# Designs tried in a protein design run: peptides against a protein of PDB entry 4CIC. Part 225

Target 1, 148 residues: chain A of PDB entry 4CIC
Amino acid sequence: KVSTKGHYGVQAMFDLAQHFGEGPVSLKSIAERQGLSEPYLEQLIAVLRKAGLVKSVRGAQGGYILAREPRDIKVGDIIRVLEGPIAPVESVSQDDPEHSLKFDFSVTKSVWEKVKKSIEEVLDSITLADMLKDAEEAQMAQGYMYYI
Target 2, 147 residues: chain B of PDB entry 4CIC
Amino acid sequence: KVSTKGHYGVQAMFDLAQHFGEGPVSLKSIAERQGLSEPYLEQLIAVLRKAGLVKSVRGAQGGYILAREPRDIKVGDIIRVLEGPIAPVESVSQDDPEHSLKFDFSVTKSVWEKVKKSIEEVLDSITLADMLKDAEEAQMAQGYMYY

## One batch from the design tools (peptide; made by RFdiffusion4, then SolubleMPNN)

Design b2_p29_1_s1 (from b2_p29_1, 19 letters changed)
Fold by OpenDDE base, seed 5:
Structure b2_p29_1_s1 (fold): chain B 148 residues (1-148), chain C 147 residues (1-147), chain A 29 residues (1-29)
Amino acid sequence: as target 1 above (148 residues)
Amino acid sequence: as target 2 above (147 residues)
Amino acid sequence: LLLGNEFEEPDYIDLAEEREEIDLGTVEL
């Protein structure tokens, strides 16, 4: 499961992608459109800004913009910034020797590594530009259903 | 992350696969080999038995066996039994209207559905027989490094 | 990859605690 932090982080970044090139978007506007609390969004945006995925613009029309083009931001980049490395299993910290699973089950570990790799490949294959395209295609499909 | 229950469930099922055809294995023996607590393993085995992945044998040489051949048990089957459906996102139960994410973000949902599908494809592509083969190949590779 | 919507702390299945249900929904990335 992706945490609520990862989910809402992707959602907030996608909102910024939809407004890319229109100038800075206020956190309030993102929160209203995405159904997020403004304080929660402030925390997410602070992390994303520190990682260089988002830029803050100061002034009366201040807010946030994507720091890169939507095509240059992968979903995997957003998740790694918010949650850290994609790990399918918490490695029990090696340092507690008593609960060190004595059996380095190389085989079971390899199953979870395959899952990890699969997740990474999916999330690294999807950009914010791909998400924008999927949204346009969905809107076109809805438009055609109203004309039939 | 795969929880401790699915991780240890796969590990216990793999131990039973390594002993498939040798007769019933005691929970104590599995616990000792896999570094699991016996009480925890009893809970896992009870669920796996109820789902028909494991059979209990009664008697002095009683214990557990796989209910099917290792090739007929996917890792995905074990995980679905222990954890339920592979869900990349907890769907907030539709019934709490206050925290219903008002925006049915079809696009963000589609990202997580792609992740789900990818996990399912991986876990459904790996059988206990594949894991046995990987273990044999690893043992052979270690044997060749000593010569 | 656990995408939990509920603000319950993502039950980071601490592999250390024997009791936590492996919800494969929790892909902690």
Scores: peptide ipSAE 0.014, ipTM 0.750, DockQ to the pose 0.079; fails the geometry check
Fold by OpenDDE base, seed 3:
Structure b2_p29_1_s1 (fold): chain B 148 residues (1-148), chain C 147 residues (1-147), chain A 29 residues (1-29)
Amino acid sequence: as target 1 above (148 residues)
Amino acid sequence: as target 2 above (147 residues)
Amino acid sequence: LLLGNEFEEPDYIDLAEEREEIDLGTVEL
């Protein structure tokens, strides 16, 4: 499962991708379009900025922009920044010595590693540019449905 | 992520698969081999039994067995029983009407559906029989490293 | 991708419902 943090982080980054090249976007405008709490979005954007995925622009028309082109930002990059490494199983912290006899059967571990790899491959195969293209195709399909 | 429940559920089902055809296995013996709490394992086995993945056997040599052959039980079946449908995003319960304006952008939803499908395909491609085979191959490989 | 760990303590599902247990009859020696 993707956390709410990951979900809204991808949504906010996608909103910035839709406005890429138009200049800085205010957090307020992103929050309004995406149905997000502005304070929650501020926290997400702060993390994304520290990771170098977004830039802050100062001035009267200040706000945020993508730090890279949409084609150079994978969904996997956003998720790793917000949630950390994609782990298929929560590593029960090895720090509880009494539960240390997790015979993590090499076989069960291999199942979860296969799941991890599959998730990583999917998320690393999708860029913000791919998402923009999918949105344009969906809008065209809706436009054609209204003319029939 | 797979929950601890899913992880230990697969581990317990794999233990039952290793003893398939040998008769009933006690929960105590599974708990000891797998490093699980017996009370926790009782809860997992109760759910798995209700779903028809395991059978309870009564008697002096009573315990649990797989209800189906290891080849007829997918890892995905175990996870669906223990965790419910593989959802890529927690459905924020639609029950909070103020947060109902989740413009779940069709595009972002499609990303999570791709992730879901990928997880389902992996988990549905692995049976308990595949896991048994992988364990045998690993034991053979270890045996060859010691000679 | 965290599945929400609402590990609420599993409410003790009262195990009192009827166990369909298969009786393996006593093999008399």
Scores: peptide ipSAE 0.008, ipTM 0.731, DockQ to the pose 0.025; fails the geometry check
Fold by OpenDDE base, seed 4:
Structure b2_p29_1_s1 (fold): chain B 148 residues (1-148), chain C 147 residues (1-147), chain A 29 residues (1-29)
Amino acid sequence: as target 1 above (148 residues)
Amino acid sequence: as target 2 above (147 residues)
Amino acid sequence: LLLGNEFEEPDYIDLAEEREEIDLGTVEL
């Protein structure tokens, strides 16, 4: 599963991609369009900015922009920044030393590693530009439904 | 991520696969071999049994067996039984009606659906028989390192 | 693949449902 943080982070980054080239976008406007709380979005954007995926612009039209073109930002990049490494299994907190019989069942671990790799491949195959294209195609399909 | 329930459920099912054809295995013995608490394993086995993946056997050598051959049980089947449908994103609990502006952003949803499909394909491509084979191959490889 | 659930204590699955148990005498080995 992707966390709410990853989910909303991808939404916020996609909103910035939709406005790429139009100049800085306010957090308020992103929050309104994406159905996010502004305080939560501030936290997400701070992380994304620190990772160099977004830039803050100062001024009367201050806000945020993508730091790279939409084609140069993978969904996987966003998820790695927000959630860290894609882990297929929660590391059972090592904090119970008595349950330290982590039978490192190499075979079971290999299953989860295959799942991890598969998720990474999918998320690294999707850029914000691909998402923009899919959105345009969906809008065109809806537009044609109103004319029939 | 797979829950601990899914993780340990796959371990328990794999243990039963390793003993397939040897007769019923006690929960205690599975728990000991897999590093699981017996009470937790009882809960897992109850679910797996209800789903028809395992059978309980009564008698002096009572315990559990796989209900099907290892080749007929996918990892995906185990996960679906224990965790339900593979969901790539936690459904934000609909319980806050005010945040009901679920912008059903079809595009973002499609990303997660692709992830879901990919996970399902992987988990449905791996049987308990495949896991048994991988274990045998790993044991052979370790045996050759000692010579 | 569950990311974020705090291990809520595994909802103790009420084990009270009917045990379909196979009698060992009926398992033809």
Scores: peptide ipSAE 0.009, ipTM 0.736, DockQ to the pose 0.027; fails the geometry check
Fold by OpenDDE base, seed 1:
Structure b2_p29_1_s1 (fold): chain B 148 residues (1-148), chain C 147 residues (1-147), chain A 29 residues (1-29)
Amino acid sequence: as target 1 above (148 residues)
Amino acid sequence: as target 2 above (147 residues)
Amino acid sequence: LLLGNEFEEPDYIDLAEEREEIDLGTVEL
């Protein structure tokens, strides 16, 4: 499961992608459009900024922009920044030496590694530009349903 | 992330696959080999039995067996039984109407659906028989390093 | 399959670190 952090982070980054080239977007406007609390969005944006995925703009029309073009930002990059490495299994805390998964058979690990690789391949195959295109296609499809 | 429940469930089912055709395996012996607590394994096996993936055998040599051949049990079947449907996003509890994800844009949902589909395809492509084969190949590779 | 860390309430990330701030220039109106 992608955490709520990953989910909302992708939503916020997608909102910034929809406004790419139009100038800075206020956190308030993103929060209103995406149904997020502004304080929660501030924390997400701070992490995304520190990772170099977004830039802050100062001034009367200040806010945030994508640091790169939507085609140069993968969904996988957003998830790795917000959630860390995609792990298919929770690392059972190394700290209980008695419950050391002694028999973590290489074979069961290989199943989870295959799952990890598949998730990474999917998330790294989707850019914010692909999401923009999918949104345009969906909007066009809705527009055609109102004219029939 | 696969839950600890899914992880240990796959380990327990794989242990039963390694003993398939040899008769019933005791929960104690599975727990010892897999590094699981016996009470936790009892709970897992109860769910797997109710789903028809394992059978209980009664008697002096009682225990559990796979209900089907290892080739007829997918890893995806085990995970669905133990964890339910593979969900890429936690369903934010429907109960807070104010934090209704009103703008769950169809586009963001489609990303998570693609992730779900990819996980399902992987887990449904791996059987317990495939895992047995991988174990044999790994054991052979280790054996060749000692000669 | 749960991907990601449990949402700990986001620790207040002190926003004080190095701001690559783009100054858009004062549009003198």
Scores: peptide ipSAE 0.008, ipTM 0.731, DockQ to the pose 0.019; fails the geometry check

Design b2_p29_1_s2 (from b2_p29_1, 16 letters changed)
Fold by OpenDDE base, seed 2:
Structure b2_p29_1_s2 (fold): chain B 148 residues (1-148), chain C 147 residues (1-147), chain A 29 residues (1-29)
Amino acid sequence: as target 1 above (148 residues)
Amino acid sequence: as target 2 above (147 residues)
Amino acid sequence: SLIGNEFEELEAFELAEEEEEIDLGTVYL
């Protein structure tokens, strides 16, 4: 399960991607468009900003922008910032002296490492630009359904 | 994160796979070998049994066995039984009426569906027999380091 | 189901006794 933090973080970053090049977006407007509480979004944006994925713009037209182009931000980058590294299985205590237990732990760990690697590969294969493209394709598909 | 349930469930199923063909294994012996509490293992085994992945054998040499050969049990089958369908994101309420929100939800949902699919593909590609083989290979590698 | 609630309670209890959160990483399955 992606945490609620990861999910909403990707939504907030996607909202900023949709407005990329239009100038700074207010947290209020993101919160309204994404169904997020403004205080929760402030916390997410603070983390994303510290990681250098988002920039704060000050002034009357202040708000937030992506720090990079949507094509240069992977979903994996967002998740790693919000959730940390897709952690390896926390090592169950290595100190069980029975060699059999240590071995079983190593095999099961390898399963979860394969899962981790697969998730990383998928999340690193998707950029905010890919999400924007998928959004445009879905909007076009809806537009064609209204003309039939 | 595989839940502790999923993790220990795979461990318990792997222990049963290591003993497959040797007869029924007691919960106590699995618990001792896997560092699990016997009460917790009883609950895991109850779920796995109800799903038809494990069989209970009654008698003086009673215990549990895999209900199928290790090659016929995927890690994905174990996880689906213990955790249910792999849900990468809890479905945020579909009922937001704004079309823009629904659309953004659809795109973000598609990301998580891709993650889900990748996890399912990996977990469905690994059988208990594959885990047994990986175990044998690692034991051989350790044996060669002692010589 | 009764088994589900006892399971969540025991997961919570074992997670409380065994502080070994098997953190299978930040990607919650």
Scores: peptide ipSAE 0.020, ipTM 0.763, DockQ to the pose 0.051; fails the geometry check
Fold by OpenDDE base, seed 3:
Structure b2_p29_1_s2 (fold): chain B 148 residues (1-148), chain C 147 residues (1-147), chain A 29 residues (1-29)
Amino acid sequence: as target 1 above (148 residues)
Amino acid sequence: as target 2 above (147 residues)
Amino acid sequence: SLIGNEFEELEAFELAEEEEEIDLGTVYL
């Protein structure tokens, strides 16, 4: 499952993509548009900034911008930054050595590796630019439904 | 992520597939072979049985068998039984109506739906019979490395 | 609250990012 962190991180990055080229966006404005708590968004943005996906702009009209063009940021890049490596199975915490029965069941491991690869392929196939395009197409489709 | 429940559930089902046609397998023997606690396995098997993936056989040589042939059980079937619907995002528990910010962000939802679909396609493409074949191929490959 | 737990996870993640060991906190994928 994509964590709430990954979900909201993608939303925040998409908001920044929608405003790409318009200058810095305040965290407050992102939080308001995306229905996020501002403190939670501050934490997400800190991680995304450290990973070089977002840049901070200082000043009275300061805020955040995408560090790259929307076409150069994959959803997979955002998820890897926020969630780390896509692990198909929860690593049973190493702390219980008795339950760390690493039954290295090679066949079951291969199933989860196939799942992992599939997730990675999907997430790496979608850019913020693709998401922008999908949003535009959705808005156009809604506009046409109001004229019928 | 596939939960530990899903992971061990697939292992237990695969063990039953390896013994398919040999008669009932005891939970103890599955637990020993798969490195599972017997109480945990009892819980998994109870769910799998209720879903009709496993049958219980009563008697002194009782135990469990697959309810269907290995080719008729997908990994996706096992996961859906154990974990429910593959939800791409954790549903923020509906219990906090204020934090149920159903940001129906249609575009982000579509991303997660694509991920879900991809996972479902993979899990539904793999049967217990495919896993048996992969295990046989792996054993043969190991056997050839020793000669 | 779910947000409270998410906040603690994020704080733990920020703290873990200051320590070079990315303890891959149980990211529930």
Scores: peptide ipSAE 0.017, ipTM 0.747, DockQ to the pose 0.055; fails the geometry check
Fold by OpenDDE base, seed 5:
Structure b2_p29_1_s2 (fold): chain B 148 residues (1-148), chain C 147 residues (1-147), chain A 29 residues (1-29)
Amino acid sequence: as target 1 above (148 residues)
Amino acid sequence: as target 2 above (147 residues)
Amino acid sequence: SLIGNEFEELEAFELAEEEEEIDLGTVYL
C-alpha cells in the first residue's frame, strides 16, 4: 500500500500540476480542492519543497508551484521523497537481533525484491504530465457523454 | 508493503513446501526454522488451513502439510488469503463521509490501480515450486563456491 | 487469553506503527 502520506502527496502534486503556469497556488486552495487538512498539507509541502519538487513563492499572491515541469516529475519521485525507498515488506522490527531471522531466506527476500522492482517501474513510468493527459481525456469523455 | 502477516505467511508456506512429501511438519519445527513465535504461527496456519492451502494431520506424527503441490500455490494466493485483496493505497479512513474526497480523482486512483495490477502479476507469477527451485540453485551456487 | 492480547497488541502496534508510520511515510503494499 501507499501510505496516506504518499497518496495525499500525489494528490497535492497533481493539483499543482493542474495549475502549472497559472502562478502560485495557496495551500488553502489545494486543501479545499483535495479535501486535505491545511496543517497536514503544510507538512507534505514542506517535505516536497525540501526535496526540490515544489517551490514557495512569497507575497500577497504567494503560495506554491511545481519546481519542474509536470513531465519531469514522476510519481515515483514523489513517493520516494515522501516515503523513502519503496519497501515491499514492512521492516520486521530489526530490534531483536537474537530473533534475527537466521535464515535470511534469500528466496523470500527475492520475492519482495521482484515486487519492489515492479512497483518502481510502474511509478517511474507515470509522470504528472501523464496524469494531466489522463484527466483531460476523462473530462472529454464525460463531456461527450453529456452531448450524446 | 506486504504486512508482517503476509511475509511470515509466505515463509511458513515455503517451509512447508521444502518438506512437501516428507509428511506432516509440526508448528514448533516451522517456528524454530523460520524464527517465528509458535502462537503467531498457529494463527497464520489457521487462516491458511481455512483457505485450503494447508492441511492438518492428526496423530503422534501430526502437524501440517501443504494442501496442494508447491507448483499449484502462488505467492499471490498466500497473500490474498492472509491480507485480502492487494490494496495499493491505505484506505484513507472513510469515517468522515462529508470529507468524502468529492473528487474521486479517478486519475490518482488509476495510478494505484496500475500499481496493484503490477503487484498481482508479480505475485501470481511466483509459485512455491519456483521458490524451491531458486533455493536449490542458490545452494548449488554456494556449494560450487566452496569447491 | 495471552494470544488475544498479543494480537490486540500486535494490531495496536501495527495500528500504532501504522499511525507512527503514517507519520513516517512508509509505502505499505
Scores: peptide ipSAE 0.017, ipTM 0.753, DockQ to the pose 0.042; fails the geometry check
Fold by OpenDDE base, seed 1:
Structure b2_p29_1_s2 (fold): chain B 148 residues (1-148), chain C 147 residues (1-147), chain A 29 residues (1-29)
Amino acid sequence: as target 1 above (148 residues)
Amino acid sequence: as target 2 above (147 residues)
Amino acid sequence: SLIGNEFEELEAFELAEEEEEIDLGTVYL
């Protein structure tokens, strides 16, 4: 599962992508649009800023912007910043080396590594620019449905 | 993450696959080989049995067996039984319908559905028979490293 | 179901014992 943190982090980054090139966006406006608490969003943005995915702009029209173009930010980059490394299984402490058939653990571990790799491939294949395009296509589809 | 439950459930099912055709395996012997507590394994096996992936055999040589051949049990079947539906995101209670830009939620949801589909495809592509084969290949590779 | 709740409690207990060591970012798949 992507945690609530990963989910809301992608939403907040997508909101910043929708406003990319328009200038700084306030945390309040992101929170209102994405249905997030402003304090929770402040924590997310602090992590994303420290990782260099977001920049803070100071001043009366201050706020946040993407640090890179939407095409240069993968969903996988956002998730790795917020969640850390994509791990499919909690590392069961391999602490008892004596009794575990070391071999069976290697095969089961390989299943989880395949899952990890598949998740990484998906999340690294999707950029914020791809999400923007999907949003535009869905808006157009809705617009056509009101004219038919 | 596959929960500890999913992880240990796959280990226990794999142990039963290694002994498939040899007769019933005791929970104690599975627990010892897999490094699991017997009480925890009993709970896992109860769920797997209820789902029809495992059968209980009664008697002095009683225990558990796979209900189907290893080739007919996917890792995805085990995970769905233990974890329920593979959900890539915790269902954030979509309780506040009024203020969310419904559209942005649809795009972000589509990302998670792609992740879900990818996980399902991987787990449904691996059977217990595939795991047995991978185990045999790795044992052979280790055997050749000692000669 | 009663079995589900006891399992969540055991999973929470085992998770709490494992939580001491592994700062594995909770990608709960």
Scores: peptide ipSAE 0.016, ipTM 0.749, DockQ to the pose 0.054; fails the geometry check

